# Peptides against a protein of PDB entry 4Z63: the designs that were tried, part 134

Target 1, 334 residues: chain A of PDB entry 4Z63
Amino acid sequence: LCLGMNDLTGNIPEDLFHLKRLNLLGIQENRLSGSLSREIRNLSSLVRLDVSWNLFSGEIPDVFDELPQLKFFLGQTNGFIGGIPKSLANSPSLNLLNLRNNSLSGRLMLNCTAMIALNSLDLGTNRFNGRLPENLPDCKRLKNVNLARNTFHGQVPESFKNFESLSYFSLSNSSLANISSALGILQHCKNLTTLVLTLNFHGEALPDDSSLHFEKLKVLVVANCRLTGSMPRWLSSSNELQLLDLSWNRLTGAIPSWIGDFKALFYLDLSNNSFTGEIPKSLTKLESLTSRNISVNEPSPDFPFFMKRNESARALQYNQIFGFPPTIELGHNN

## One batch from the design tools (peptide; made by RFdiffusion4, then SolubleMPNN)

Design b2_p17_6_s2 (from b2_p17_6, 7 letters changed)
Fold by OpenDDE base, seed 3:
Structure b2_p17_6_s2 (fold): chain B 334 residues (1-334), chain A 17 residues (1-17)
Amino acid sequence: as target 1 above (334 residues)
Amino acid sequence: SSSWLTTEEEPNFTPPA
């Protein structure tokens, strides 16, 4: 049943929960309000539940043990409060959980040992607090993780050295500290292709440790951290780099010529730093800027990117990395 | 105007008063 993108108001009719053969319920992009009914438990054949972009409030019902076929739960952009229900945090069937842009709170806890099918987790823009869950690497299929805009204090857990499944990771604006430790840990994530760390590590030094190596890194975004230091030499070994944003930092020194050696680099933002010297001539040799055949069919994060401005203007949303225009921004440097 | 990239969404949900 697909009723998305309407002006539906009020509650879900109770009779809808009698549809025991229903595999897909999509009621997204409406004005549905109140609590999400516990009677969703009666939808025992449900594979996909999309309640996103509504006015739902209250706690998410703890009924996911009665939904053994549920693979996709989308509840982004609602008013949900409380934590992740225990049955949801233990779901062996769930592949994707998206609860971005809610008011969920407390300590983030998932039973990753039970969540054997979980591959995508979006909990960005919530009110989770405490530390990052150390057991996330136990989610052996978890490749996409957005935890942006929560209040995770402290450092990236040491256990994340073992996060072999991790491919796309955002911790943007999560009150993280110790960028040196974070990068030192995350370099062990052999499948990591996208790393977003914007609005963390306030005023720290960007490490220039030549021992750091991100073999498969395609997207690195570490913007608006007020980071000190220079362009890190270790980044030159990330030969697959496609997108680099280090804007709105306090980086100094020259822009190194090796930036032009990235064959796939099509988006570069180094603006609003304190870089000096000449623009590397090698930037004019970037193959990705001269080639018309950018492969549009590469895997992308499930979470969107947002281009934010200091002004109250609505951020531009980009659902795919290749949606960015080829860009070189070097403005507002010394 | 200069911009930066993030994955944080601005909260669009205003709780009912």
Scores: peptide ipSAE 0.456, ipTM 0.826, DockQ to the pose 0.504
Fold by OpenDDE base, seed 4:
Structure b2_p17_6_s2 (fold): chain B 334 residues (1-334), chain A 17 residues (1-17)
Amino acid sequence: as target 1 above (334 residues)
Amino acid sequence: SSSWLTTEEEPNFTPPA
């Protein structure tokens, strides 16, 4: 049953939960309100549940043990409160969980040993607190992780050295500290292609350790951290780099010539730093900007990017990395 | 540029008080 993208109001009729053969329920992008009924447990054949972009409130019901076929749960952009229900945090069938932009709170706890099918997790823009869950790497298929805009004080857990499945990771604005430790850990994630760390590590030094290596890194965003230091030499070894945003830091020194050697680099923002010297001539030779149509069919994160211009203004949303226009921003430097 | 990239969304839901 697909009823998305309407102006439906009120709550879900209780009789809908009698549809025991229902595989897909999509009621997204409506004005549905109230609590998500516990009677969802009666939808025993449910594979996909999309309740996103509504006015749902209250706690998410703890009935996911009665939904043994549920692979996709989309609940982003609602008013859900409380934690992730225990049955949801233990779901062996769940592939994708999206609860972004809610009011979920408490410590983030997932039973990754039970969640054997989980490949995408979006919990961005919630009210989770405490530390990052050390057991996330136990989610052996977890590829996409957005935890942005939560309050995960402290450091990236050392256990993330073993996060082999991790490909797309965002921790933007999550009160993280120790960028040197974070990068030192995350470099061991051999499948990591996208890393977003914006609005963390306030005033720390960006490490320039030649021992750091991100082999498959395509997207690096570490904006608005007030980071000190220079352009990190270790980044020059990330030959697949497509997007780099280090804007709104306090980086100094010259922009190195190797920045123009990235064959796939189509988006570069180094603006609002303290870089000096000349613009590297190699930037004029970026193949991606001159001749190469970047393949629009490359895998992207499941989470959107936002181009934020002002704290009070709505950010521009980009659902795909290749949706960014080819960009070189070097403004507001010395 | 006056902009920077993030993955944080501005909350568009005010929980009922």
Scores: peptide ipSAE 0.454, ipTM 0.835, DockQ to the pose 0.473; fails the geometry check
Fold by OpenDDE base, seed 2:
Structure b2_p17_6_s2 (fold): chain B 334 residues (1-334), chain A 17 residues (1-17)
Amino acid sequence: as target 1 above (334 residues)
Amino acid sequence: SSSWLTTEEEPNFTPPA
């Protein structure tokens, strides 16, 4: 049953929960309000539940133990409060959980040893507090993780050295500290292709440790951290780099010539730093800027990117990395 | 550019009146 993208109001009719054979319930992008009914438990054949972009409120019902086939739960952009229900945090069937842009709170707790199918987790823009869950690496299929805009004080857990499934990771604006430790840990994530750390590590030094290595890194975004230091030499070994944003930091020194050796680099933002010297001639040789063939078929994060132009303006949303125009931004350096 | 990239969404939920 697909009823998305309408102007439906009120609550879900109770009779809808009698549909025992229903595999897909999509009621996204409406004006549905009130609490999400516990009677969802009656939809025992449900594979996909999409209630996103509504006016739902209250706690998410703890009924997911009665939904043994549920693979996809999309509840982003609602008013849900409380924590993740215990049955949801223990779901062995769940592949994707998206609860971005809600009012969920407390400590983030997932039973990763039970969540054997979880591959995508989006909990960005909530009110979770405490520390990052140390047991996230126990979610052996977890590839996509967005935890941006929560209050995860402290450092990246040491256990994340073992996060082999992790490919796309966003922690932007999560009150994280110790960038040297974070990078030292995350370099062990052999499948990591996208790393977003914007608005963390305020005023720290960007490490220039030649022992750091990110073999498969395609997207690195560490903007608006007020980071000191220079362009890190370790980044020159990330030969697959496609997008680099280090804008709005306090980086100094020259832009190194090796920045032009990245064959796939199509988006470079080094603006609003304190770089000096000449623009490297190697930047004029970037093949990706001369070729129209940006690989449209490359896997991307499930979470969107946002380009913020100023603090007061609505950010531009980009659902895919290839949606960015070929860009070299070197402005506002002195 | 005066822009920078993030993955943080601005909260846009307005509670029902």
Scores: peptide ipSAE 0.458, ipTM 0.826, DockQ to the pose 0.570
Fold by OpenDDE base, seed 5:
Structure b2_p17_6_s2 (fold): chain B 334 residues (1-334), chain A 17 residues (1-17)
Amino acid sequence: as target 1 above (334 residues)
Amino acid sequence: SSSWLTTEEEPNFTPPA
């Protein structure tokens, strides 16, 4: 049953929960309000539940033990409060959990040893507090993780050295500290292609440690951190780099010539730093900007990117990194 | 540019009408 993208109001009719053969319930992008009924437990055949973009409130019901086929739960952009229900945090069937842009709170706890199918987790823009869960690497299929805009004070856990499944990771604006430790840990994530760390590490030094290596890194975003230092030499070994945003930092020195050696680099933002010297001639030879054949069919994170222009301006949403225009931004350097 | 990239959504983001 798909009733998304309407102007539906009120609550879900109780009789809908009698549909024991229902595999898909999509009621997203409405004005549905009230609590999400516990009677969802009666939908024992449910594979996909999409209640996103509504006005739901209260706690998410702890009924996911009665939903053994549930693979997709989308509840983003609601008013949900409380924590992740125990049955949801232990779901062996769940592939994707999206609860972004809610009011969920407390410590983030997932039973990753039970969540054997979880491949995508979006909990961005919530009120989770405490530390990042050290056991996330135990989610052996977890590739996509957005934890942006939570209050995960402290450092990236050392256990994330073992996060072999991790491909796309965002911790944007999560009150993180110690960028040197974070990068030193995350470099061990052999499948990491996308790393977003914007609005963390305020005023720290960007490490220029030649021992750092991100072999498969395609997307690096570390914007608006007030980071000091220079263009990091270790980044020159990330030959697959496609998107680099280091804007709104306090980086100094020259833009190195190796920045033009990235064959796939189509988006570069180094703006609002303190870079000096000449623009490398190698940037004028970026093949990605001169060739028409950018392979558009590369794996992308499940979480959207937002281009934030001003505090008061609505951010532009980009669902795919290839939605960005080919860009070189070097403005506002001195 | 006057912009930076993030993955955070603003709370209570109203979908575009």
Scores: peptide ipSAE 0.435, ipTM 0.811, DockQ to the pose 0.684; fails the geometry check

Design b2_p17_6_s3 (from b2_p17_6, 6 letters changed)
Fold by OpenDDE base, seed 3:
Structure b2_p17_6_s3 (fold): chain B 334 residues (1-334), chain A 17 residues (1-17)
Amino acid sequence: as target 1 above (334 residues)
Amino acid sequence: SSSWLTTEEEPNFEPPA
């Protein structure tokens, strides 16, 4: 049943919960309000539940043990409070959990040993606090993780050295400290292609450790951290780099010539730094900016990117990396 | 205009006061 993108109001009719054979319930993009009924437990055949973009409030009901076929739960952009229900945090069937842009709080706890099918987790823009869950690497299929804009604190856990499944990771604006430790740990994630660390590590030095190596890194975003230092030499070994945003830092020195050696680099933002010297001529040789045929259908993060402007209340949303126009931003340097 | 990339959304839901 798909009733998304309407002006539906009130609660879900009780009779809907008698549909025991229902595999897909989509009621997204409405004005449904109140608590999400515990009677969703009666929908024992559910594979996909989408309640996103509504006015739901209260706690998410702890009934996911009665939904053994549930693979997709989308509840982003609601008013949900409390934690992740225990049955949801232990779901062996769940592939994707999206609860972005809610008011969920407390310590983030997932039983990764039980969540054997979880491959995508979006909990961005919530009120989770405490430390990052050290056991996330135990989610052996977890590829996509957005934990941006939570009240996490401290450092990236050492256990993330073993996060082999991790490909797309965002921790933007999560009060993280110690960028040197974070990068030193995350370089061990051999499948990591996208890393977003914007609005963390305030005033720290961007490490220029030549021992750092991100073999498969395609997207690196470390914007608005007030980072000091220079363009890091270790980044030159990330030959697959497609998007680099280091804007709104305090980076100094020259823009190195090796930045033009990235064959796939189509988006570069180094604006609002303190770079000096000349623009490298090698930037004019970027193949991605000269060749028309870069319609590569490559896998992208499941979480959206936002282009935030200081004066704009609304950020531009980009659901795919290749949705960005080819860009070189070098403005507002010294 | 100066911009940066993030994955954080501005909360559209102000809880009713």
Scores: peptide ipSAE 0.461, ipTM 0.830, DockQ to the pose 0.461; fails the geometry check
Fold by OpenDDE base, seed 1:
Structure b2_p17_6_s3 (fold): chain B 334 residues (1-334), chain A 17 residues (1-17)
Amino acid sequence: as target 1 above (334 residues)
Amino acid sequence: SSSWLTTEEEPNFEPPA
């Protein structure tokens, strides 16, 4: 049953939950309000539940043990409060959980040993607090993780050295500390292609440790951290780099010539730093900026990017990395 | 640029009190 993208109001009729054979319920992009009924438990054949972009409130019902076939739960952009229900945090069937842009709170706890199918987790823009879950690497299929805009005080857990499934990771604006430790840990994530760390590590030094290596890194965003230091030499070994944003830091020194050696680099933002010297001539030879054929067919993170401006309360949303126009931004440097 | 990239969205919904 697909009733998404309407102007439906009120609560879900209770009789809807009598549909025992229903595999897909999509009621997204409406004005549905009230609590999400516990009677969802009656939808025992449910594979996909999309309640996103509504006005739901209250706690998410702890009924996911009665939904053994549920693979997709989309609840983003609602008013859900409380924690992740225990049955949801232990779901062996769940592939994708999207609860971004809610008011979920408390410590983030997932039973990753039980969540054997979880491949995408979006909990961005919630009120989770405490530390990052040390057991996230035990979610052996977890590829896409957005935890942006939560309050995860402390450091990236050492256990994330073993996060082999991790490909797309965002921790933007999560009150993280110790960028040197974070990068030192995350370099061991051999499948990591997208790393977003914007609005963390406030005023720290960007490490220039030549021992750091991110082999498969395509997207690095570490903007607005007030980071000190220079362009990190270790980044020059990330030959697949497509997007680099280090804007709104306090980086100094010259922009190195190797920045133009990235054949796939189509988006570069180094603006609002303290870089000096000449613009590298190698930037004029970037193949990605001279060739019209940016391959749109590359895998992207499930979480959107936002281009945030100081002057605008509304950020521009980009659902795909290749949705960004080819960009070189070097403005507002010394 | 006066912009930076992030993955945090601005909350567009406040739950009713």
Scores: peptide ipSAE 0.466, ipTM 0.836, DockQ to the pose 0.494; fails the geometry check
Fold by OpenDDE base, seed 4:
Structure b2_p17_6_s3 (fold): chain B 334 residues (1-334), chain A 17 residues (1-17)
Amino acid sequence: as target 1 above (334 residues)
Amino acid sequence: SSSWLTTEEEPNFEPPA
């Protein structure tokens, strides 16, 4: 049953929950309000639940033990409060959980040993606090993780050295500290292609440790951290780099010539730093900016990117990395 | 540029009081 993209108001009729053969319920992009009924437990054949972009409030009901076939739960952009229900945090069937842009709070707790099918987790823009859950690497299929705009004080857990499934990771604006430790840990994530760390590590030094290596890194965003240091030499070994944003830091020194050796680099923002010297001539030879053949079909994160212009303005949303225009931004380096 | 990239969304829902 698909009723998305309407002007439906009120709550879900309770009689709808008698549809025991229902595999897909999509009621997204409406004005549905109130609590999500516990009677959703009656939808025992449910594979996909999309309640996103509504006015739902209250706690998410703890009924997911009665939904053994549920693979997709989309609840982003609602007013949900409380924590992740225990039955949801233990779901063995769940592949994708998206609860971005809610008011969920408390400590983030997932039973990753039970969540054997989880491949995508989006909990960005919530009110989670405490530390990052050390057991996330136990989610053996977890590829996509957005935890942006929560309050995860402290460091990236050492256990994340074992996060072999991790490909797309965002921790933007999560009150993280110790960028040297974070990068030192995350370099062990052999499948990591996208790393977003914007608005963390306030005023720290960007490490220039030549022992750091991100073999498969395609997207690195570490903007607005007030980071000190220079362009990190270790980044030159990330030959697949497509997007680099180090804007709004305090980076100094020259822009190195190797920045133009990235054949796939189509988006570069080094603006609002303190770089000096000449613009490398190698930037004029970036093949990706001269050739139209950017592979539009490359895997991307499930979470969107946002181009933030100021604190008060709505950010421009980009659902795909290749949705970014080819860009070189070197402005405001004085 | 006056912009920077993030994955944080501005909260667009105030929970009803």
Scores: peptide ipSAE 0.458, ipTM 0.835, DockQ to the pose 0.491
Fold by OpenDDE base, seed 5:
Structure b2_p17_6_s3 (fold): chain B 334 residues (1-334), chain A 17 residues (1-17)
Amino acid sequence: as target 1 above (334 residues)
Amino acid sequence: SSSWLTTEEEPNFEPPA
């Protein structure tokens, strides 16, 4: 049953929960309000539940043990409060959990040893507090992780050295400290292609350690951290780099010539830093900007990117990395 | 004006007070 993108109001009719054969319930992008009924437990054949972009409130019901076929739960952009229900945090069937842009709170806890199918987790823009869960690497299929805009004080856990499934990771604006430790840990994530660390590590030094290596890194975003230092030499070994945003930092020195050696680099933002010297001539020869043959069919993170231009403007949403126009921004380096 | 990239959605809902 798909009723998304309408002007539906009120709550879900109770009689809907009698549909025991229902595999898909999509009621997204409406004005549905009240609590999500615990009677959803009666939908025992449910594979996909999309309640996103509504006015739901209260706690998410602890009934996911009665939904053994549930693979997709989308609840982003609601007013949900409380924590992740125990049955949801232990779901062996769940592949994707999206609860972005809610009011969920407390310590983030997932039973990763039970969540054997979880591959995508979006909990961005919530009220989670405490530390990052050290057991996330135990979610052996977890590829996409967005934890942006939560209050995860402290450092990236040492256990994340073993996060082999991790490919797309965002921790934007999560009150993280120690960028040197974070990069030193995350370099061990052999499948990591996308790393977003914007609005963390305030005023720290960007490490220029030649021992750091991110072989498969395609997207690096470390904007608006007030980072000191220079263009990091370790980044020159990330030959697959496609997007680099280091804007709104306090980086100094010259832009190195090796920045133009990235054959796939189509988006570069180094604006609002303190770079000096000449613009490297190699930037004028970037193959990605001169040739049309960028393969558009590369895997992208499940979480969207947002381009924030100014405080008053609505951020532009980009669902795909290749949705960005080819860009070189070097402005405001004085 | 220079932009910057994030994965944060601006909350469509005022957090309940």
Scores: peptide ipSAE 0.440, ipTM 0.825, DockQ to the pose 0.435; fails the geometry check

